Peptides against a protein of PDB entry 6FRK. Designs and how they scored, part 73

Target 1, 411 residues: chain A of PDB entry 6FRK
Amino acid sequence: NEEVLNAMLKEVCTALLEADVNIKLVKQLRENVKSAIDLEEMASGLNKRKMIQHAVFKELVKLVDPGVKAWTPTKGKQNVIMFVGLQGSGKTTTCSKLAYYYQRKGWKTCLICADTFRAGAFDQLKQNATKARIPFYGSYTEMDPVIIASEGVEKFKNENFEIIIVDTSGRHKQEDSLFEEMLQVANAIQPDNIVYVMDASIGQACEAQAKAFKDKVDVASVIVTKLDGHAKGGGALSAVAATKSPIIFIGTGEHIDDFEPFKTQPFISKLLGMGDIEGLIDKVNELKLDDNEALIEKLKHGQFTLRDMYEQFQNIMKMGPFSQILGMIPGFGTDFMSKGNEQESMARLKKLMTIMDSMNDQELDSTDGAKVFSKQPGRIQRVARGSGVSTRDVQELLTQYTKFAQMVKKM

## One batch from the design tools (peptide; made by RFdiffusion4, then SolubleMPNN)

Design b2_p13_3_s2 (from b2_p13_3, 5 letters changed)
Fold by OpenDDE base, seed 5:
Structure b2_p13_3_s2 (fold): chain B 411 residues (1-411), chain A 13 residues (1-13)
Amino acid sequence: as target 1 above (411 residues)
Amino acid sequence: MWEYMENLLKAIE
């Protein structure tokens, strides 16, 4: 029994390390899981795999939870949110995404560019803000970020803005003068929340960077960016551990809508390669899709057909920005998204739907659509001819469907 | 797994 436990824990630890989880956290998790599992209860015939999975999942939840309630803005008050982070972390883009998120929720939002160090920082913020119709402040002539931040915060407080976001200069860990500037800005504007923006792609460097920011300014929230890329997000655990601050949002792409509230359970499920089915369900619920309840019930019962997949593709096509939703569908991972703009992703989705339009009801409504095609290979050739695609394209669709359907059935 | 994940969710809540 102990050998089986140790073997399974080794596989989990390897997967977490491959997900950029810090080696110290992986060791701690292994010890905690080993301590939480009663070997005598494992001997009593309980599904050992389920018990270990449950224990691992529970300990990962604890690693993502800093035990501190996330700061939330107060309606009808002026809430000053200061952004801090490395250059290239997506900080400026994330400021615009957060402002847009709150604007869509009916908050009066604005942006302040206090980045005087980066050439074109104000122009970039202005472009993003103008596209989103968000009021902005900055200067082309003032070089002191403290003055710009103070004047901008005062202006927008006087105009009764509810969400006042201050973008600061992106820093490198080696630039002590720039950390001092950040502290001077924080002291001048007295923000209600300081948000550290972290790039998920920096992997094992996340802990040391997050700690360097927390040691200089009172980071109270974390936003993780570039989770649409090859990063599995394990660095986010390191940031939470280092900052002792909750992740409040995640950035899931380049579009202004590629931004969502952080949810612990979907994130851990994705980190473990269990798929982001909860995040998909939450997004489906947020979008108030007509067949949402029926989909949720089917997923709960481990039922997923090619027709259900087709209906989800139709729903995705109705929503507009595809990047977030496609990344949530198992089998439509980073490889589907990374190679194209939103229009190419939509064209691929339309191609997949056209393949399904050439399927019959027996194929579409089968609880094991892949088995129907595997038993009668002539069906693949029929569908390929009917849709004007290769037999390979049909096989790729069936492979993606099978991955998703197997995930739903394992649920 | 969904019942398992939901049960995990419910057991963690």
Scores: peptide ipSAE 0.006, ipTM 0.332, DockQ to the pose 0.018; fails the geometry check
Fold by OpenDDE base, seed 3:
Structure b2_p13_3_s2 (fold): chain B 411 residues (1-411), chain A 13 residues (1-13)
Amino acid sequence: as target 1 above (411 residues)
Amino acid sequence: MWEYMENLLKAIE
């Protein structure tokens, strides 16, 4: 029994190391799991695999919990949030994502660019902010990030902004000059929260990086980025362990909407390859897919129209990148859709929707839309001309619809 | 619902 336990723990430890979990944390987890498993209970014919998986899951949940409550902004107050992190961590993009998140929640949000080191940093932030309709501050002439940050914070406090996000400079490596600049900015603006942005793709380097930031500035929150890639997110555990700070959000892609509140249970489930059914359900619920009840009822009755398909494509587009949805399905690894396939899949969906935008209500609302088109081929030519696509593209859409409608009829 | 979503995803591939 102990040999079997040790063999299974070895497999789990290997899988955690392959998930970029720090070797020290994996060793500690192994010891904790070994101590939590009663060998006598394992002898009683209980599913040893399930018991070990449950013990591993519990210990991973503890590793993601720093034992500190996450900072949350106070409504009706001026909340200053300072971002820190290396260049390429996704920090600037994450500032915009967080600003957009709070703006969508009805907060008066703004962005400050205090990155004077990177050429075009302010233009990049301005572009992102303008696209999202977020007020921004920065300078083309001021070179002191402390001055820019202070002036920007003062300006937006005076204008009664509730969420004031300060993006700082990031260096390519850990440099003392970066940390001193960060400390000077932090001292000047006195942020309510300091957010460390970490790239999950750096793997085993996550611990050392996160520690270096925490040792210099009072990091109170962590945001983990690039969880849409091959990074299984094991580096997030290292960041929590090193910073003793909670993960508050995760970045799950390149789009401004590819940003979600961190949830421990779904994250660990995903890390273990168990899928994130709960996160999918929550994301579906957040979209207020009230129209889905009507669809679910239609589906239960074996009814599926081109309009129903269109509405589903809209819902999928609102859910964000397809990889996020697939990565929430058990057995669909994050590897199944490369980043290139996401944009292509989204472009395909948009193309299909554009074809359907050229259909009439009779075509869209028919329970046998493909038969409507097959009976009157001139409809295909009309839709093709209206949408600027080939007749073949319309036929391909109708073929896909027919496959869906047949699946629904078999449900 | 889950099987539907899975089937939707499989059919969009």
Scores: peptide ipSAE 0.013, ipTM 0.380, DockQ to the pose 0.033
Fold by OpenDDE base, seed 4:
Structure b2_p13_3_s2 (fold): chain B 411 residues (1-411), chain A 13 residues (1-13)
Amino acid sequence: as target 1 above (411 residues)
Amino acid sequence: MWEYMENLLKAIE
């Protein structure tokens, strides 16, 4: 039993190292998992694999929890959020994503470009901000980031902005001059939150980088970027461990909407290759899809109609880029939706909805919609003609619906 | 899409 446990733990440790989890954290996790597994309970015929997976999952959840409550902005107050991080971490893009996230939630949000070091930093921020209709401040002539940050913060405080995001200079390397500049900016603007932006693709360097920032600046939050790539996100654990600060958001692509609140359970599930089912549910629930509770209740009763499927397709369309949705499905790797396949997938979804738009209420609201069509084949021909599709396309939709409805009935 | 819905169902269980 101990040999089997050690072999399984070795595989898990290897997989975590391949996921860019820091070797110290992997060692600690191994010992914690080994101590948490009762060998006597493993002897009692419980699926050893499930027990180890559960123990690993629990210990990974603990590694992502710094034991510190995440800072949250206060409504009706001026919340100053300073961003820090290396050049190429996605910091500037993440500032815009965070601003857009709060703006969409009805916060009065603005952006300040205090990056005087990078040529075109202000133009990039201005372009992103203008596209998102976010108010911005910066200078083409002022070279002191402290002055720009102070003036911008004062301006937006006086205009009663609630979320004031300050983008700072990022350098390619950790330089003392960068940290001094960050400290001077932080001292001048007195931020309510300092956000460290980390690129997940830097792998094993995540710990050392995160630590270097935390040792110089009072980092209170972490945002992890580039989780849409081959980065398995193991570096995020290293950032939490080094900063002792919670991950508050993740960047999941290049689009301004490719940004979501960090959720521990979905992230760990994805890291383990279990898929992001919980994150998907949560993203669906956050969309205030009024009918989610009603759908969940129907599903619990084994009821699923073509209308319920149509509503779910509408929900999927509201979730944004279909690439994000597919990337949350176990077994659908990031490769399933090249940017070209997203438009095709959305076109397929719209085609399915158009087929359903040609159905009548009896067909849509039937608890056995497929049987309604099978009993009266003339309905398939009517729907096909009404939607401008082949009878085969309607049959394919009904076949897919039937498979799903059968799964719901088995619940 | 179908796998999404299947996964949604599995997570509600």
Scores: peptide ipSAE 0.020, ipTM 0.416, DockQ to the pose 0.041; fails the geometry check
Fold by OpenDDE base, seed 1:
Structure b2_p13_3_s2 (fold): chain B 411 residues (1-411), chain A 13 residues (1-13)
Amino acid sequence: as target 1 above (411 residues)
Amino acid sequence: MWEYMENLLKAIE
């Protein structure tokens, strides 16, 4: 039993290392999991795999919890949020995403560009802010970030802004000059929250970088970016461990709305390749697809039609990059992306929709659509001819629908 | 809903 446990833990540890989890954290997790597993309960015929998975999940949840409550802005107050991070971390984009997030929630939000080091930093921020209709401040002539930050904060305080986001200069390296500049800005504006923006794609370097920032400035929150890419997010655990600060948001793509509040359970589920079920549900709900409530109600009654499936395909097509949606679904991780690119997946959805466009209302609205076709095989041939596909393609769609409708009936 | 989308996407497989 101990050998089996050790073998399974070795596989889990390997998978966590491949997910960019820091080797020290993986070692700690391994020991914690070993200590949490009752070997006697494992002998009693319990599913050893499920027990280990649960123990691993529980210990990962602890690793992402710094034991500190996340700072939240106070409604009707002036909240100054300072952003810090390396160049290329997505800091400037994340400032805009956070501003847009709060703006959509009815907060009076603004952006300040205190990045005087990077040529075109203010133009980039201005472009992002203008697209999102977010008020902004910066200078083309002032070179002192302390002056810009102070003037911008004062301006927006006087205008009764609730969320005042200050973007600072990034550097390519951990330079003392960068940290001194950040400290001077922080001292001048007295931020209510300092947000460290971390690129998840830097993998094992996350710990050292996060520690360097925390050792110089009072980082109180972490935002992790580029979780849509090859980064499995294991570096986020390193950032939490090093900063002792909670992850408050994650960046899940390049779009301004590819930004969500951090949720521990979905994140750990995704890290383990279990998918982000909750995040996808939230994203589906945020689309305010009026048809979703009606569909949910039908699903609760075990009803599912080909039309309902068509509408869901349309919804999936509206959710943005298909790769991100797939990466949120259990079993559609890296292995699904290895089977096809985003364009192929979209083309496949469009093909299925084209098949359904050749169906009649009786076929689409039947709660037993597959049985309608099975009783009259001539319908399959009609649909195939109408959509320019094989009868096999139609039969495959109906098989997929049937599998789905059977699952809905079991819900 | 989620098992729904999982299965819908498995149906797209």
Scores: peptide ipSAE 0.008, ipTM 0.396, DockQ to the pose 0.079

Design b2_p13_3_s3 (from b2_p13_3, 6 letters changed)
Fold by OpenDDE base, seed 5:
Structure b2_p13_3_s3 (fold): chain B 411 residues (1-411), chain A 13 residues (1-13)
Amino acid sequence: as target 1 above (411 residues)
Amino acid sequence: DWESLENLLKAIA
């Protein structure tokens, strides 16, 4: 029994280390899980594997919970949010993503570029802000970030903005001059929240970097970026441990919409390779796919038509980057969708939809669409001609549909 | 079944 426990804990510890979780946290988790199970084995003849999985999950949830409630903006007030982080962390992009997130929720949001060090920082912010129709402030002539931040905050307070986001200068390394500048800006604008932006791809360096920022400025929130890459997000645990601050959002790609509120349960599930079922459900629910209830009900009855498949392809296309959706599915590692594969997968979906656009209602609404085509091969030739594809492409679609319909019948 | 949904998405990809 103890050997089996130790073997399972070793596998979990290895997986967490491969996910960039700090070695100290992995050791602590192993000790906590072992202690929890040793106490429960004394009490109940329960399924040991489920107990270990539950204990691991519970201890990981504790590692991402700093015990501090996340700061939330107050509606109808001016909320000043200062961003801090290293150069290349995705800080400037994340400012725009957060601004856009609140704007879509009906907040009056603006952006301030107080990065005077990086050439083109203001142009980059201006481009992102203009694309999202977000008001922005910055200077091409003022070199003091304190002046720019103060003037911008005052301007947008006077204009009754509710969310005022201030981007600051980053550095390639931890430099004392960066921290002094950040302190001067923070003292001048008196932010309601200081957000540390961390790149998930920095792995084991996450703890030391996050601590260095927390030791200099009152970091109250963490945003983790580049979770669409090879980074499994284990560095996020290190950032929470070092800052004692909650993760509030995650960046999941390069698009302005590739930004999500942090959820503990989905994140831990994904970290363990269990997939983000809850995040997928929530993203599906956020899309107001009212038609999904009807689909879920049909799926529960083992009914799946070509139209239902078409609607699912439309839904996938509406959910945004296909890489994010796949990255929410258990066993679809980030490796499955290299940047090239997303455009190819979207093009493939569009091709399949174009074939289905040449089908009639009898074909689309049949509970046995493949049998309709098999009984009357002339339908395949009609659809192929209508969509400008080969009869083979239509047969491949019908083969895929048949596989899906068989899976749905087993669900 | 989640495995079925995973296999569905693998077949789309």
Scores: peptide ipSAE 0.011, ipTM 0.474, DockQ to the pose 0.126
Fold by OpenDDE base, seed 3:
Structure b2_p13_3_s3 (fold): chain B 411 residues (1-411), chain A 13 residues (1-13)
Amino acid sequence: as target 1 above (411 residues)
Amino acid sequence: DWESLENLLKAIA
């Protein structure tokens, strides 16, 4: 029994190391899991694999909890949020995402560009802010980030902004001069929250980077970016361990909406390849798909039309990148999260919708759409011509629809 | 049901 436990723990430890979890944390987790598993309960014929998975899950949840309550902005107050992080971490993009997130929630939000080191930093921020209709401040002439940050914070305080986000310079390497600049900016503006932005794709370097920032500036929050890529998210555990600060948000793509509040359990479920059921439910609920009740009722009755499939494709398109949705489904793990597959999957959905746009209401609303087309093959040719596709593409759509309709009938 | 949605999404993919 102990040999079997040790073998299974070795596999879990290997998988966690492959997920960019720091070796020290993996060792600690292994010991904690061993101490939490009753070997006598494992002898009683309980599913040893499920017990180990549950113990691993519980210990990973503890590793993501720093034991510190996340800072939250106060309504009707001026909240200054300073961003720190390396160049290429997604810091500037994340500033815009956070600003947009709060703006959509009815906060009076603004952006300050205090990045004087990177050529075009202000233009990039201005472009992002303008697209999102977020007020911004910066300078083309002032080279002191302390002056820019101070003037911008004062301006937006006087204008009664509630969320004042300050983007700082990022460098390619951890340099003492970067940390000195960050300290000078922090001392000048006295931020209510300092957010460290970390790229999840840096893997095993996450601990050392996060620690270097925490040792120099009072990081109170972490945002993890690039969780849409090959980054398995294990670096997030390292960031929490090093900073002793909660992850408050995650960046899940390149779009301004590819930004969500961090949730511990969904994140750990995804890290373990269990999928994010809760995040999918929450994302479906956030879309206020009131029209989904009617669809769910139809699905419960085993009715599924081509129109119902079209509406589902529209809903998937509204949920954002298909890779994010698929990455929330158990079994659509690592291979589907490639950026190439996302664009291809979205293009495929759009192609299917374009084919359905050439269908008539009788075809779309039929409880057996495939049978309507099989009885009158001339419909396939009409739809193919109308949508600019082959008759084969229409037949493939009808084959997919038939598979769905059969699944719905089995529900 | 979640299983239904999961199966639907698995069949779309």
Scores: peptide ipSAE 0.007, ipTM 0.459, DockQ to the pose 0.080
Fold by OpenDDE base, seed 4:
Structure b2_p13_3_s3 (fold): chain B 411 residues (1-411), chain A 13 residues (1-13)
Amino acid sequence: as target 1 above (411 residues)
Amino acid sequence: DWESLENLLKAIA
């Protein structure tokens, strides 16, 4: 039993290391999981795999919890949020994403470009801000980020902005000059929150980078970017461990909407390849799709109709960029997340929906829709003609539906 | 519930 446990823990540890989880955290996790597993309960014939998975999940949840409550902006106050992070971390993009997020939530938001080091930083911010209709401040002539930040914060305070986001200079490397500049800016503007932006794709370097920032500036929040890429997000655990600060948001793509509040359980589920169930449910719930509860309840009962599949396709199409939705689903390879595949995937979904639009209520609402079509092949020909597709396309849809219905029945 | 949606989406893929 101990050998089996050790073998399974070795596989989990390998998978976590391949997910960019820091080796020290993986070792600690292994020890904590071993200590949390009752070997006597494992001997009693309990599903050893489920028990280990639950123990691993529980310990990963603890690693993402810094034990510190996340800062939240206060409505009707002027909340100054300073962003810090290396160049290429997605900091500037994340400033715009956060501003847009709060703007969509009905906050009066603005952006300040205090990046005087990077040529075109202000133009980039201005372009992003203008596109999102977010008020912005910056200078083409002022070279002191402290002056720009102070003037911008004062301006937007006087204009009663509620969310004032300050983007600072990033460097390619951690330099003392960068940290001094950040400290000077922080001292001048007295931010309510300092957000460290970290690129998830830097892998094992996440700990050292996050620690270097935390050791120099009072990082209170973390945002992890580039979780749409090959990065499995293990670096997020390293950021929390190093900063002792909660992850508040994640960047899930290049679009301004590719930004979501961090949720621990969905994130860990995704990290383990269990899928982002809760994140999809939340994103679907944010769309106020009233029909979701009824769908979930039908799925719990192992009932799945062609109509239920159609409604799910509608939900997927409403959720925004198909790449994001697919990235929430376990076992969609990284290749499915490519922008080129998004249009094709959406076109494919639309084609499937068009086929289903040619089905009748008896076909759509049957708990055994595939059997309805198999018993009366003339239905396939009718639907094919009605939707302008081949009989093969209809058969492929029915084959997909059958696979789903079988999976739902096994749940 | 979600494994169903996951499986649904896996089979669409």
Scores: peptide ipSAE 0.011, ipTM 0.479, DockQ to the pose 0.076; fails the geometry check
Fold by OpenDDE base, seed 2:
Structure b2_p13_3_s3 (fold): chain B 411 residues (1-411), chain A 13 residues (1-13)
Amino acid sequence: as target 1 above (411 residues)
Amino acid sequence: DWESLENLLKAIA
């Protein structure tokens, strides 16, 4: 029994290391899981694999929980939020995403560019802010970030802004000069929250980076970026462990909408390759798919039409980047998340929809659309001509539809 | 249903 446990824990530890979880945390987790698993209870015929998976999941949940309540802004007050992080962490983009998030929630939100080090930092922030219709402050001539931050915060406090976000300079390395500048800015503006932005793609370097920031500035919140890429997010565990601060949001892409509140359970499920079933259900429910009840009812009755498939393709297209949706599904590996496959997958969906746009209501609303086409092959040629595709492309669509309809009948 | 969406995405892939 101990050999089997050790073998399974070795596989889990390997998978966590491949997910960029810090080796010290993996060792600690292994010890905690071993201590939590009573070997005597494993003798009682419980599925040993499920028990170990549950113990691992529970210990990972504890590692992302710092035991500290996240700071939340107070409505009707001025809340100053200072951003800190390395250059290339996605800090400036994340400032805009957070500002946009609060603006969409009905907060009076603004942005301050106190990055005087990076050429074009203010232009980039101005472009992002203008696209999102977010008020902004910065300077082309002032070189002191303390002056810019102080003037901007004072301006927006006087204008009764509720969310005042200050972007600071990043550096490529942990430099004492960067931390001194951050402390000077923090002392001048007295932020209500300091947000550390971390790139998940830096892997094993996450711990050392997060610790260096926490040791120099009063980090109270963490945002993890680049969780859309090959980064499995194991670095987030290192950030929480080092900062003792909660992850409040995650960045899931390059778009301003690719930003969501952090949820522990979905994140750990994704980290373990279990998918984000809850997050996908939430996204499916946030899409006011009033039509989903009608579809679910049809699916329960084993009915699925070409129109139902078309409506599902429209829904998938509304959910955003197809890679993010696939990455939420259990068993869709990282290989499907290649940026090249996303554009190709969206182009394939659009092509299939264009073929269906050339179908008539009798073809679309048939409970066996493939049989309608098989009985009258002239319909395939009509649809092919109408949509500008080959008869083979229409046959491939009907083959896909038939596979779906067979799966629905087995549900 | 999640399984329906999973199956839909598996067959598009």
Scores: peptide ipSAE 0.010, ipTM 0.473, DockQ to the pose 0.080

